# Designs tried in a protein design run: peptides against a protein of PDB entry 7Z53. Part 20

Target 1, 150 residues: chain A of PDB entry 7Z53
Amino acid sequence: PRIKNQADCIPFFRSCPACPGSNITIRNQINALTSFVDASMVYGSEEPLARNLRNMSNQLGLLAVNQRFQDNGRALLPFDNLHDDPCLLTNRSARIPCFLAGDTRSSEMPELTSMHTLLLREHNRLATELKSLNPRWDGERLYQEARKIV

## One batch from the design tools (peptide; aimed at target 1 R51 Q67)

Design b2_p16_8_s4 (made by RFdiffusion4, then SolubleMPNN; from b2_p16_8, 5 letters changed)
Fold by OpenDDE base, seed 1:
Structure b2_p16_8_s4 (fold): chain B 150 residues (1-150), chain A 16 residues (1-16)
Amino acid sequence: as target 1 above (150 residues)
Amino acid sequence: SVEEEIERNQKWIAEN
């Protein structure tokens, strides 16, 4: 990671078997999951979608979160707004619409929803830490740097 | 539309 305040750098490595430390070990586990799950599923491979998945209300570089529901105070994926929502049609009793994610297959593969949620939370966590370490970075820089770490 | 919903969400986030 490119941290301005190098003295307070957090060692985030994608995969380093020789790198010790609790934070590095946890980071390796997370990055191993992101190696299996393409991060484009979280961020979107197309620019219009990628922008729509971001929180543009501030300069914190965060991904957008659900504004209707939370999981014990933790973030959930934002809802999509589909005219014919297949999630509502497949389970009429649940009345839960499809989530908006970086991959269109997210609606077809609900098993990825939990992983996307965790990665969204991780991105926002990283962006928050990067803001603390680099207070002069704008939202774009924070978003991009956090995305590179995930 | 999705874009309109996102704009509403962005506004909500800014206000809360």
Scores: peptide ipSAE 0.022, ipTM 0.499, DockQ to the pose 0.091
OpenDDE base, seeds 2, 3, 4, 5: peptide ipSAE 0.019, 0.021, 0.017, 0.017; ipTM 0.506, 0.500, 0.451, 0.474; seed 4 fails the geometry check

## One batch from the design tools (peptide; aimed at target 1 N55)

Design b2_p17_1 (made by RFdiffusion4)
Pose (drawn by RFdiffusion4):
Order: C-alpha cells, then structure tokens, then sequence
Structure b2_p17_1 (pose): chain A 150 residues (1-150), chain P 17 residues (1-17); non-standard residues A16 CSO
C-alpha cells in the first residue's frame, strides 16, 4: 500500500549474537540492561554511564541536570554527546541533541522523555530531603538511599 | 507545593554557578 518499488526494502540489523562467529553453539542474543526492576533506566546498567549521570560537583548525591535549559525552573535531563545523533535531525535549526539517561532510548518519544525527566527530578528531591534529615551523610550515601527509594 | 519547592531547591543545587 505504500512502497510500490519491490527493489526497495525496510532496513533491519540482526541482533548481536552472544557467541560471535560460532558453528557449535545455538545463536542467542544479549541483554545490555539489568533484568531487575531497579530503575536502571534512571541510573544506568554500566558503571561509567552511572558515574556520568551523577553530579560530581558536590556531596549532595544528585543526578546531573541540563546546564543550558530548564522547564520553568525545574531540571531537564542532560544532553548526550553521541556520534550518530538522530535528535538533531528532527529540527535542524533547533539544534537540540538527544538526552542522557540510564537508557539509550530516552529520546525516542517526548512522552517517554517526560517520564525519565520526572524520575530524575524525584531522585534529586529525595536526596535533598534526606540531606535535611541526615546532614552527616556523604554524597554516595545520599545517592544510594535515593536510588533505593526510586 | 512542598514537593515542588524541594524540586526547585534540588535543581538550583545541581546547576553550575
């Protein structure tokens, strides 16, 4: 109904195999995230990304927030610096990149981005409250406690 | 609201001066 040219096709990349190039093993695929319901979409599933998502400027246990833009005085997700950045293509003049989140698909829909941004703010809210209750807690404890709650 | 004030405080604390 839409593609009249049969020489055309719809693009598709096979998933990456767990045992590349093997003739012995039955091909299986890979999960890049923790299977647990643990908010890995907020905090990341790999240690470097998790650090990059954190605010390292103080001992407050916050996740990083966008430094150029706000939503009526409230935090937005930070930008990611991708090589193949699809978000810039949607509006050339706006030059607004994809967001950095615990998962790489956070910018797929604005509706989805809104949920990520919401959980980012909630973490920072909890960390702030926990600091008021327990001033002796360092940045790592505040981070872990808020993460546990989220 | 109280929750929003905390969110704004946390946002200010997360920003560069």
Amino acid sequence: as target 1 above (150 residues)
Amino acid sequence: SHTEALERQATAAALDP

Design b2_p17_1_s1 (made by RFdiffusion4, then SolubleMPNN; from b2_p17_1, 7 letters changed)
Fold by OpenDDE base, seed 1:
Order: structure tokens, then sequence, then C-alpha cells
Structure b2_p17_1_s1 (fold): chain B 150 residues (1-150), chain A 17 residues (1-17)
């Protein structure tokens, strides 16, 4: 399932002026968005960051998700562990740290946060589906194949 | 494998919303 609940806390919406409603068309639109954002913003351009963005607790090829909060049952970006967290310093009453993403700007611009969240969910959805179709694939294979599709 | 490749392609094209 893709994000379509308008009650989401940080929803991301895109318009399709003439959508035929086919699964292929929907997928193509998502792929176009990943190209627009540059998938490196989701997965990280540097290997240490890329590893930190992955869920290494299992062999499901998933990206890490927030362990404290969910958005109506759906995944949110994990928090970073910055010593001098600028997000905590900006709004001291909210006490919400910066999100961990392929780009540190994800916490500064709500549009980027929503996009990263969407793509996180899509990756994990794809990895889950690939695991179902290819049960012998390990976490690395699932992660890489899902990344290629996104 | 060929089977895995076909399954990957099926996943790519037939992703439900």
Amino acid sequence: as target 1 above (150 residues)
Amino acid sequence: SEREALELEATRLALPP
C-alpha cells in the first residue's frame, strides 16, 4: 500500500492531471519522483551514512524507521544522534531531534521530510514484496534490488 | 537466476497502490 491517507501528519501529495489508474502508471510516477529528488537523498551518498540508514537487525533489506513515533501506523524517518542537534536548538519546546536521512536538510524543509518519508515507506514496501517473491534473497540483495526499483 | 529475474520484473510492473 502507498500513502494515500489524508489524515497523515506529514502527507505528501502529487497531482496527476490524466491518470489512467493503472499500477504501471502509478509506479512510473513514483519513479519519476525519485529521479527528481535524487535517490541519493534517501539512501545516502556516503557509505557510512547509507549503512546507518539501513535496518541491520534482520535480513529483510529494510531502511531504518523511527522507533518512537509512527504516522497513523506508518513509518517515519529515524532520528539522528547529533551532539549539537540543530533541530532541538531551534525549537526547544518541541524537543524533537533531527531526522536521519540521506540529506541533512530533510528536517529543515517539511517538503523534503514528507518526500523522504514517502520513499522510505515505498522502499520498505518493495523490499517486503521482493522477500515474498524471492524468499532466498538475503538482506543485502533485497535492499539493493528495492533500491534499484525505487 | 532466471526465475528471480522474472519475479523482480513482475514486482516492478505490478506494484499495487
Scores: peptide ipSAE 0.019, ipTM 0.509, DockQ to the pose 0.031
OpenDDE base, seeds 2, 3, 4, 5: peptide ipSAE 0.020, 0.018, 0.018, 0.016; ipTM 0.518, 0.503, 0.545, 0.500; seeds 2, 5 fail the geometry check

Design b2_p17_1_s2 (made by RFdiffusion4, then SolubleMPNN; from b2_p17_1, 8 letters changed)
Fold by OpenDDE base, seed 5:
Structure b2_p17_1_s2 (fold): chain B 150 residues (1-150), chain A 17 residues (1-17)
Amino acid sequence: as target 1 above (150 residues)
Amino acid sequence: SAAEELELEATRLALPP
C-alpha cells in the first residue's frame, strides 16, 4: 500500500483502488483535469482565500499544509474550518474535515485532491529552493516567485 | 516543473494505500 503509516495519514481513499487498470484511469483523469483546472485554483483566485491558503507563520513563502496528517512524510492540503462541514457529515465516524483549497471540489473528488496536493508540494519545494538560492528574499517574494514558476 | 511533478508522482498516487 502507498500509505505506510495510517496513524499519521488521513484515511482518504480514492475510487476503485483495487480495480485493474486503476493507474491508467487515475492518470487520465488527472491529465484531463489539468487541461481545464489550472494552477490558479491551487492559490485561490481571490485575495482572502489566497491569504488563507498561505503559511503566514514565517517568511518562507510557503502554502499552508495539513497540521494533523501527512502522506508518508509528505504534505497534504490543510483542513478548512467550516461550521457545518459536509465532509464530517458524510462519515461521522471518520471525523475528517474538508480540505481547504482554491477549488472546493478538492474534497469531493480524489483526483482533484491529488492534483492540488502535488501542486502544493511543488510550490513548497520551489519556495524552499528559492530560499536557499536567495536567502535575503522575504516570504512575499518567495511566494510570488514560486507561484510564477508553477 | 509542476508538470514534471505530476508525471513523476502520478504512479505513486495511483497506487492503493
Scores: peptide ipSAE 0.031, ipTM 0.529, DockQ to the pose 0.033
OpenDDE base, seeds 1, 2, 3, 4: peptide ipSAE 0.024, 0.025, 0.034, 0.040; ipTM 0.576, 0.526, 0.557, 0.520; seeds 2, 3, 4 fail the geometry check

Design b2_p17_1_s3 (made by RFdiffusion4, then SolubleMPNN; from b2_p17_1, 8 letters changed)
Fold by OpenDDE base, seed 5:
Structure b2_p17_1_s3 (fold): chain B 150 residues (1-150), chain A 17 residues (1-17)
Amino acid sequence: as target 1 above (150 residues)
Amino acid sequence: SKEEELELEATKLALPP
């Protein structure tokens, strides 16, 4: 995502910067858009990953957000916890890890990161609204219902 | 559509290569 708050600037890891990748980038973008309906890139297609993408510290049905940075007060994707984080290895001085998302490309392509971020925000917005409308729903219900709407 | 709206927003937020 574009960081509106310059104080919260996060460096991105660009995959294949020297590659003839214009067509590859476009294709990836198209694929991401065509697969937009399933939103698997946001929620994860596998249960273990899906659980890691959720905020399990409460019963609000939220997706996890970055705990270190925000974009002008708005949520960003959480960081992954990779031992050999390629994002850290590319720029040791920055020491910014890769983002955690439903796919592994989130940190490699800022365009995808932006879309993931938007959907993250939308999910959390929906979950919040659903909680307001249905205060007795637990986190699982809120998460699932918000996911269905997204 | 939702997709179009999100595409528009994503474009605004997208970082150049």
Scores: peptide ipSAE 0.014, ipTM 0.447, DockQ to the pose 0.032
OpenDDE base, seeds 1, 2, 3, 4: peptide ipSAE 0.015, 0.016, 0.014, 0.014; ipTM 0.499, 0.516, 0.505, 0.484; seeds 1, 2, 3 fail the geometry check

Design b2_p17_1_s4 (made by RFdiffusion4, then SolubleMPNN; from b2_p17_1, 7 letters changed)
Fold by OpenDDE base, seed 1:
Structure b2_p17_1_s4 (fold): chain B 150 residues (1-150), chain A 17 residues (1-17)
Amino acid sequence: as target 1 above (150 residues)
Amino acid sequence: SEQEKLELEATALALPP
């Protein structure tokens, strides 16, 4: 986030400064902004989760996409594989499982799903473009470079 | 920014052989 006076702020989790003395609402906003800036909601902040969010079937550095549904040919977030899927239990008529994302709150806050989807598509677009520009890069390099750009 | 993204993409270099 763009903090006006960083001299009055301290380093915060997710590689951004946070201003001490702020109320919880402001801190939550900062967390949301930091998540947006570093796209941690897309990539995950934990390595096991991050691996599950990647497409490991090739060396293209892509994030995983939904294997069951597309939006007019465009990618959607993958589904999580929860034993007792709360999304299915909450609204049984919808029959839609929880989405898998870097931020587990995506299932609790569906308003974030669209943003996650857009950033997913952007990453995969960038990775594809980088592969075209750098044909010899492997999947890890493509993934990391695309992540830096997003 | 989108401009920064484009600049980073344009400056990306292939790995040496």
Scores: peptide ipSAE 0.016, ipTM 0.508, DockQ to the pose 0.038
OpenDDE base, seeds 2, 3, 4, 5: peptide ipSAE 0.016, 0.016, 0.015, 0.014; ipTM 0.513, 0.504, 0.517, 0.482; seeds 2, 5 fail the geometry check

Design b2_p17_2 (made by RFdiffusion4)
Pose (drawn by RFdiffusion4):
Structure b2_p17_2 (pose): chain A 150 residues (1-150), chain P 17 residues (1-17); non-standard residues A16 CSO
Amino acid sequence: as target 1 above (150 residues)
Amino acid sequence: DAFLAKFQPVPPGVVPL
């Protein structure tokens, strides 16, 4: 009904196999995230990304926030610096890149981005309250406690 | 357009945490 040219096709990449190039093993695929319901979409599933998502400027246990833009004084997710950045293509003049989040698909829909941004703010809210209650806690403890709650 | 309207510049001198 839409593609009249049969020489055309819809693009598709096979998933990456767990055992590349093998003739012995039955091909299986890979999960890049923790299977647990643990908010890995907020905090990341690999140690470097997790550090990049955190605010390292102080001992407050905060996740990083966008430094150029705000939503009526509230935090937005930070930008990611991707090589193949699809978000810039949606509006050339706006030059707004994809967001950095615990998962790489946070920018797929603005509706989805809103839920990520919401949980980012909630973490920082909890970390702030926990600091008021327990001034002796360092940045790592505040981070872990807020993460546990979220 | 509504989504893009959420992107306000951070005022000079403000460092978001």

Design b2_p17_2_s1 (made by RFdiffusion4, then SolubleMPNN; from b2_p17_2, 5 letters changed)
Fold by OpenDDE base, seed 2:
Structure b2_p17_2_s1 (fold): chain B 150 residues (1-150), chain A 17 residues (1-17)
Amino acid sequence: as target 1 above (150 residues)
Amino acid sequence: SSFLSRFQPVPEGVVPL
């Protein structure tokens, strides 16, 4: 079903909008499931991306969160920085760019965005708890230990 | 209420959890 009022929705971009039900779609879904199992959708599978997903401004082992917006006081995924942002192009009125997460699919489906957001929050919650339990741990250890739990 | 209305500005210096 098409969203009737797109102005009220977060813009999402689908990698292959012209390929509904294609083999590509199946592959993407399988990859999403796989990424969920290993949490790579949250942390990234590549080191450069993984670094960009972390909050490096402190030693709290946190993942980076959106610096512009929050959701009723709760963290949102950070925005990506794309020149031709497909999410912006999908709904120009909303002016919400694509989110940055562990993979490029973070803004393809609302469900994925939601899941990534929840796991982001969970990681940061865990890191915060681990910090309280282990005040001597630095950001790297907090990040890694939280990642193991997620 | 629109879904986008849930997006509130982050106060300066605050890291939401």
Scores: peptide ipSAE 0.277, ipTM 0.844, DockQ to the pose 0.502
OpenDDE base, seeds 1, 3, 4, 5: peptide ipSAE 0.256, 0.269, 0.259, 0.227; ipTM 0.830, 0.839, 0.827, 0.812; seed 4 fails the geometry check

Design b2_p17_2_s2 (made by RFdiffusion4, then SolubleMPNN; from b2_p17_2, 5 letters changed)
Fold by OpenDDE base, seed 2:
Structure b2_p17_2_s2 (fold): chain B 150 residues (1-150), chain A 17 residues (1-17)
Amino acid sequence: as target 1 above (150 residues)
Amino acid sequence: SEFLSRFQPVPEGVVPL
């Protein structure tokens, strides 16, 4: 991704503020676009988070999925475990907590959440296919190989 | 929202893909 208006923003580095102004929206968009290239929005950039995003209940190399809800039979992102969940505070009637993703901003924008969800599904699809093709691969191998393809 | 209306319960023992 490229910054079109360099008058308002400096060259972007991931995890750094690119725009000196208070326009958080543009900053978040740039971060999201940058993370799209390496899919860090899905896998996490730090090992503790990355581990929490994986399904460790089996050796299928899958990312964790929501255990409460699905979308027409398809996976949703897992929920985070926040003491004071801001997503619950936004709409108390919906009672839907924030999603857990590689980028904490995933729940701030439905569009971003959707992208994370699609990439989650793609990873799990790839891992499943790789398992079929390589039945002797363990979960770590499946996870890493799928991650490289995504 | 339309997004929230898409949520359905996960059947027991099923891991969605």
Scores: peptide ipSAE 0.267, ipTM 0.848, DockQ to the pose 0.641
OpenDDE base, seeds 1, 3, 4, 5: peptide ipSAE 0.247, 0.256, 0.240, 0.195; ipTM 0.839, 0.838, 0.826, 0.800

Design b2_p17_2_s3 (made by RFdiffusion4, then SolubleMPNN; from b2_p17_2, 5 letters changed)
Fold by OpenDDE base, seed 2:
Structure b2_p17_2_s3 (fold): chain B 150 residues (1-150), chain A 17 residues (1-17)
Amino acid sequence: as target 1 above (150 residues)
Amino acid sequence: SEFLSRFQPVPAGVVPL
């Protein structure tokens, strides 16, 4: 992934306070940031999660996007469906649940949320371009090829 | 908040990119 335009970043307001960190938590945060090369924080490292992050309603190879909100016409991360959603519990007035991403703490760190959002948009952009260039490719091929480029 | 104002409703039948 290559982020050249910082204007595409979303200034994210953190609704959740940071939990007391363990060494594991700190490592997970660092690992999520350092996975920039393979973008595993966006696509997920486990197959069930990876499938849930995809738009399976068509054969366009897209990642799933938020169904409720957009940002000036641009995609946002989809919401997760959590029992006792910590994002909702922390800020009851905002009513914004946690986002679904390859990193389960996408909503805890606004920096990660912004990165995930940018890479989500880039993937979907690439998949769209690949479809134009290769109209016979199915959704799986488009998804995989876009993932390789990101 | 200024942040929340960035969240606009998705138009019906539109999938944003």
Scores: peptide ipSAE 0.249, ipTM 0.831, DockQ to the pose 0.514
OpenDDE base, seeds 1, 3, 4, 5: peptide ipSAE 0.012, 0.020, 0.024, 0.036; ipTM 0.382, 0.548, 0.600, 0.435

Design b2_p17_2_s4 (made by RFdiffusion4, then SolubleMPNN; from b2_p17_2 with A2S A5S K6R P12E)
Fold by OpenDDE base, seed 2:
Structure b2_p17_2_s4 (fold): chain B 150 residues (1-150), chain A 17 residues (1-17)
Amino acid sequence: as target 1 above (150 residues)
Amino acid sequence: DSFLSRFQPVPEGVVPL
């Protein structure tokens, strides 16, 4: 069933809304699938992005989480900082910017956003557990070890 | 009831997991 009231939905932006089923769409989907194997959709494939996805305020090896909102006490993906945020354009009433993740496609589909969110939470859970087991590990070690497990 | 209703403000100084 199609949701009629868009105000009740998180805004998403499709990279190619006018080209469903195009080669571009297929390639984007394949890229998302390939990135799933190594969880690069969560951690990022480029170092600048990867750094921006980390919580660098402590030595806990955590990924950055949303600073404005949580979901029933659980972490959400951080917001991206886009001047002309396409997610805001899809639903101005919702006023929810695009999420920042390892892949720009994170805000194109709710299912993908949810998966990224779950893996974010799993990473942070693992990092927390690893910190408990290995209290002398610094943030880099915790981050890397958790990343290897995810 | 809405999806957005699940969003709550993050308390100051708290990092959700």
Scores: peptide ipSAE 0.274, ipTM 0.845, DockQ to the pose 0.522
OpenDDE base, seeds 1, 3, 4, 5: peptide ipSAE 0.252, 0.246, 0.243, 0.216; ipTM 0.833, 0.831, 0.824, 0.810

Design b2_p17_3 (made by RFdiffusion4)
Pose (drawn by RFdiffusion4):
Structure b2_p17_3 (pose): chain A 150 residues (1-150), chain P 17 residues (1-17); non-standard residues A16 CSO
Amino acid sequence: as target 1 above (150 residues)
Amino acid sequence: AAREELEREAYRLARQP
C-alpha cells in the first residue's frame, strides 16, 4: 500500500550474537541491561556510564543535569555526545541533541523522555532531603540511598 | 507545589560548581 517499488526494502540489522562466528553453538542474543527492576534506565547498566550520569562537582549525590536549558527552573536531562545522533536531524535549526540517560533510547519519544526526566528530578529531590536528615553522609551514600529508593 | 519548589532547590544545587 505504500512502497510500490519491489526492489526497495525496509532496513534491518541482525542482533549481535553472543558467540560470534560459531558453527558449534546455537546462535543466541545479548541483553545489555540488568534484567532486574532496578531503575537501570536512570542509573545505567555499565560502570562508566553510571559515573558520567552523576554530578561529580560536589558531595551531594546528585545525577547530572543539563547545563544550558531548564524547564521553568527545573532540571532537564544532560545531552549526550553521540557520533550518529538522530535527534539533530529532526530539526536542523534547533540543534538540540539526544539526551543522556541510563538507557540509550531515552529520546525515542518525548513522552518517554518526560518519564526519564521525571525520575532524574525525583532522585535529586530524595538526595536533597536525605542530606538535610543526615548531614554526615557523603556523596556516595546519598547517591546509593536515593538510588535504592527510586 | 512544595515538591516543585524542592525540585527547583535541587536544581540550583546541581548547578553549583

Design b2_p17_3_s1 (made by RFdiffusion4, then SolubleMPNN; from b2_p17_3, 5 letters changed)
Fold by OpenDDE base, seed 1:
Structure b2_p17_3_s1 (fold): chain B 150 residues (1-150), chain A 17 residues (1-17)
Amino acid sequence: as target 1 above (150 residues)
Amino acid sequence: SAEEELEREATKLALQP
């Protein structure tokens, strides 16, 4: 096993909003405290950042993806455009700029980068499926509905 | 949600021997 002492592991819990005694506010609080993955890392907690993380070239409600690289045809996080890019400064041999994500730590922790990438792909998958089911929805509706499902 | 599902899968991987 990757974790030797499983007794010290705390499982992730999320309450059911439709269950008796459940409350949306309580759910959000519990999720914030117990979640390993926070969707705000993908979407951004600030509106200016959130807009920069979206693909605004169409009305498909997609998140922006890397325009230079793909992972065997799968999407990667977009690069940020920093004047003094700390990722380039720290590892000059790699010459890989920082990724743009909802969490600025995405480039510092490979685990976070991977998770952000997976959630990015999932969002775009959901948005694509929602578009097929609801052809008249605009990009804003698709984005918001996909975000709610993630 | 997809996020919750991802959390479950991540936990399964972490607990595997």
Scores: peptide ipSAE 0.034, ipTM 0.489, DockQ to the pose 0.024
OpenDDE base, seeds 2, 3, 4, 5: peptide ipSAE 0.021, 0.025, 0.018, 0.022; ipTM 0.569, 0.512, 0.551, 0.585; seeds 2, 3 fail the geometry check

Design b2_p17_3_s2 (made by RFdiffusion4, then SolubleMPNN; from b2_p17_3 with A1S Y11T R12A R15L)
Fold by OpenDDE base, seed 5:
Structure b2_p17_3_s2 (fold): chain B 150 residues (1-150), chain A 17 residues (1-17)
Amino acid sequence: as target 1 above (150 residues)
Amino acid sequence: SAREELEREATALALQP
């Protein structure tokens, strides 16, 4: 099913809230498309970030998911652990931090959040299926094979 | 395919302001 935009439910932080958004939005959209092609927005382009985005508690090759919230039983992006989290500052009453993703803009644009969430779910789905088909594969193999398919 | 579904969703998201 199509991922619904949850912008009304979770606060987002825009890097330039006072700026006219036309040119910035276009650039962000182009960047999002590029990131989608290589899936780096989901997996991270750097190894340290990539490791932080994975669920390392098991050998299932999964990406980390949010531990506090779900979308009708479906996974959401994990939260980041920023000391001065701008998303927390945006709405202090909600106390919802920024999302952690391969793209730092995940909490700036709801569209990107939705896409990241979609691909997170797809990866975990694929990893789960691959585990079923190849029960002897370890978490690294499952993760890499699922990543290749995405 | 799964990729085609993802691409359709990506297109829809890219059209959002």
Scores: peptide ipSAE 0.028, ipTM 0.486, DockQ to the pose 0.030
OpenDDE base, seeds 1, 2, 3, 4: peptide ipSAE 0.025, 0.025, 0.024, 0.026; ipTM 0.532, 0.520, 0.455, 0.532

Design b2_p17_3_s3 (made by RFdiffusion4, then SolubleMPNN; from b2_p17_3, 5 letters changed)
Fold by OpenDDE base, seed 5:
Structure b2_p17_3_s3 (fold): chain B 150 residues (1-150), chain A 17 residues (1-17)
Amino acid sequence: as target 1 above (150 residues)
Amino acid sequence: SEREELEREATALALQP
């Protein structure tokens, strides 16, 4: 994706920064597209990860969002909490940790980050709307129903 | 569908540098 605001550019950890046009990049892009079909890149393919991606502080069925940064009022992916965070090691001056997403490559490729972010926002939008339409639904149902729509 | 709209947007972003 085209980064319009370069001043707010978050550093990414690339597995092969010296080879941006390598087959690795192409393969990752294809995999990202495939993962989008089942939305596993957003929600996680394993239950433990899926739970970590959710906002469990309420019964609104939301995915977790970044608590430090927003994009003009819009949500960003939450940061992961890794002991040996590759993103922090890549650029020590920036001090920006890796993002947490269903795809571990979320902080390696801006393309994936953007897509994950959009789907995060959409899920939370849907969950919020579903809560308005169905006030009696608990967080689990809101989460599942929003996930189905996405 | 919502999925289709999002897929188009995501695809466009994923294929851009």
Scores: peptide ipSAE 0.021, ipTM 0.503, DockQ to the pose 0.031
OpenDDE base, seeds 1, 2, 3, 4: peptide ipSAE 0.020, 0.020, 0.018, 0.019; ipTM 0.522, 0.505, 0.492, 0.535; seeds 2, 4 fail the geometry check

Design b2_p17_3_s4 (made by RFdiffusion4, then SolubleMPNN; from b2_p17_3, 6 letters changed)
Fold by OpenDDE base, seed 2:
Structure b2_p17_3_s4 (fold): chain B 150 residues (1-150), chain A 17 residues (1-17)
Amino acid sequence: as target 1 above (150 residues)
Amino acid sequence: DAEEELERKATALALQP
């Protein structure tokens, strides 16, 4: 069923819109799978990005979540803050910016977005459980220990 | 196994002074 209200759709950006070919999709998926091993898609491979992906407002070791939207009460990825946001350009009517994740491709494919979202939720779940089990741990330790489990 | 790891972490806490 075609979603009739496109305004409610999350726009996705393709790095190569002119190349609808199967090869690019496969490569992106393979890269995502490779990043899954080290969970870099969730946490970021670069320290500046990793910091931006964390919730620094408390000592709970959580990843940042979307502050504007939730998925039926469940967390979504935070939005990126890009001046020329390709997601906004893809569908101007939707006015939904790209999601911020450890992989810049988070908003290129719905499947990646979904996976990143699930892993975000899992991290935060683990961090929460670790906090309950280990109340003396600070946010850094909670974050790192949860990251090791994911 | 996340659950097993969580249990190990709980045990580790109990061993801390």
Scores: peptide ipSAE 0.034, ipTM 0.673, DockQ to the pose 0.049
OpenDDE base, seeds 1, 3, 4, 5: peptide ipSAE 0.029, 0.027, 0.032, 0.033; ipTM 0.664, 0.652, 0.668, 0.656; seed 5 fails the geometry check

Design b2_p17_4 (made by RFdiffusion4)
Pose (drawn by RFdiffusion4):
Structure b2_p17_4 (pose): chain A 150 residues (1-150), chain P 17 residues (1-17); non-standard residues A16 CSO
Amino acid sequence: as target 1 above (150 residues)
Amino acid sequence: SEYDRRLAIHRENLANA
C-alpha cells in the first residue's frame, strides 16, 4: 500500500551473535542490560557510563544534569555526544542532541524522555533529603542509597 | 570493547537465572 517499488526494501541489521563466526554453536543473541528491575535505565549497565552519569563536582551523590537548559528551573537530562546522532536530524535549526541516560533509547519518544527525566529528578531529590538527614554521608553513600530507593 | 562488555553482562544474567 505504500512502497510500490519492489526493488526497494525496509532496512534491518541482524542482532549481534554471542559467538561470532561459529559453526559449532547454535546462534544466540546478547542482552546489554542487567535483567534485574533495578533502574538500570537511570544508572547504566556498564561502569563507565554509570560514572559519566554522576555529578562528580561535589560529594552530594547527584546524577549529572544538563548545563545549558532547564525546564522551568528543573533539571533536564544531560546531552550525549554520539557519532551517529539521530536527534539533530529531526530539526536542523534547533541543534538539540540526544540525551544521555542509563539506556541508549531515552530520546526515542519525548514521552519516554519525560519518564527518564522524572526519575533523574527523583534521584536528586532523594539524595538531597538524605543529606539533610545524614550529613556525615559521603557522595558515594548518598548515591547508592538514593539508587537503592529509586 | 563494547561487545565484550555486553557479552559479559549477558553471561552474568544467564548465571543469575

Design b2_p17_4_s1 (made by RFdiffusion4, then SolubleMPNN; from b2_p17_4, 8 letters changed)
Fold by OpenDDE base, seed 3:
Structure b2_p17_4_s1 (fold): chain B 150 residues (1-150), chain A 17 residues (1-17)
Amino acid sequence: as target 1 above (150 residues)
Amino acid sequence: SAYERALAITLLNLLAA
């Protein structure tokens, strides 16, 4: 192996193959995402992840935000809780974990992180506005309605 | 914090591009 330092290696995994049939010779990957239109990159494609991306401490229908850092009062993506966090491995002294988003690639490209941050802020803005317009709506309805608009 | 500033600057630069 050409790379001798394995302590700082970022783990990359090949996607599991889809098995559409016995006569297909082209390997295809399993699609674990719903669609682009439903903004699954923000909200998640699986219910457990979607729930973890939400602020469930109130009935405001908000997405979870970073609890340690802000951008001049503006929200940032929450941190993930990975056992072998590649972001922590990149800079052990900084101890900054990867961001949590609907798309696991959110921390791999800063441009994508920025987009997710904007959409997070927009969702929370919409949910807040919807709450002001409809004070009797619960958190679930606020979340879903804001999600539809995004 | 220094990290917040660095992160904010990075995000702002990307959003402005």
Scores: peptide ipSAE 0.022, ipTM 0.506, DockQ to the pose 0.020
OpenDDE base, seeds 1, 2, 4, 5: peptide ipSAE 0.019, 0.022, 0.010, 0.006; ipTM 0.493, 0.448, 0.352, 0.303; seed 2 fails the geometry check

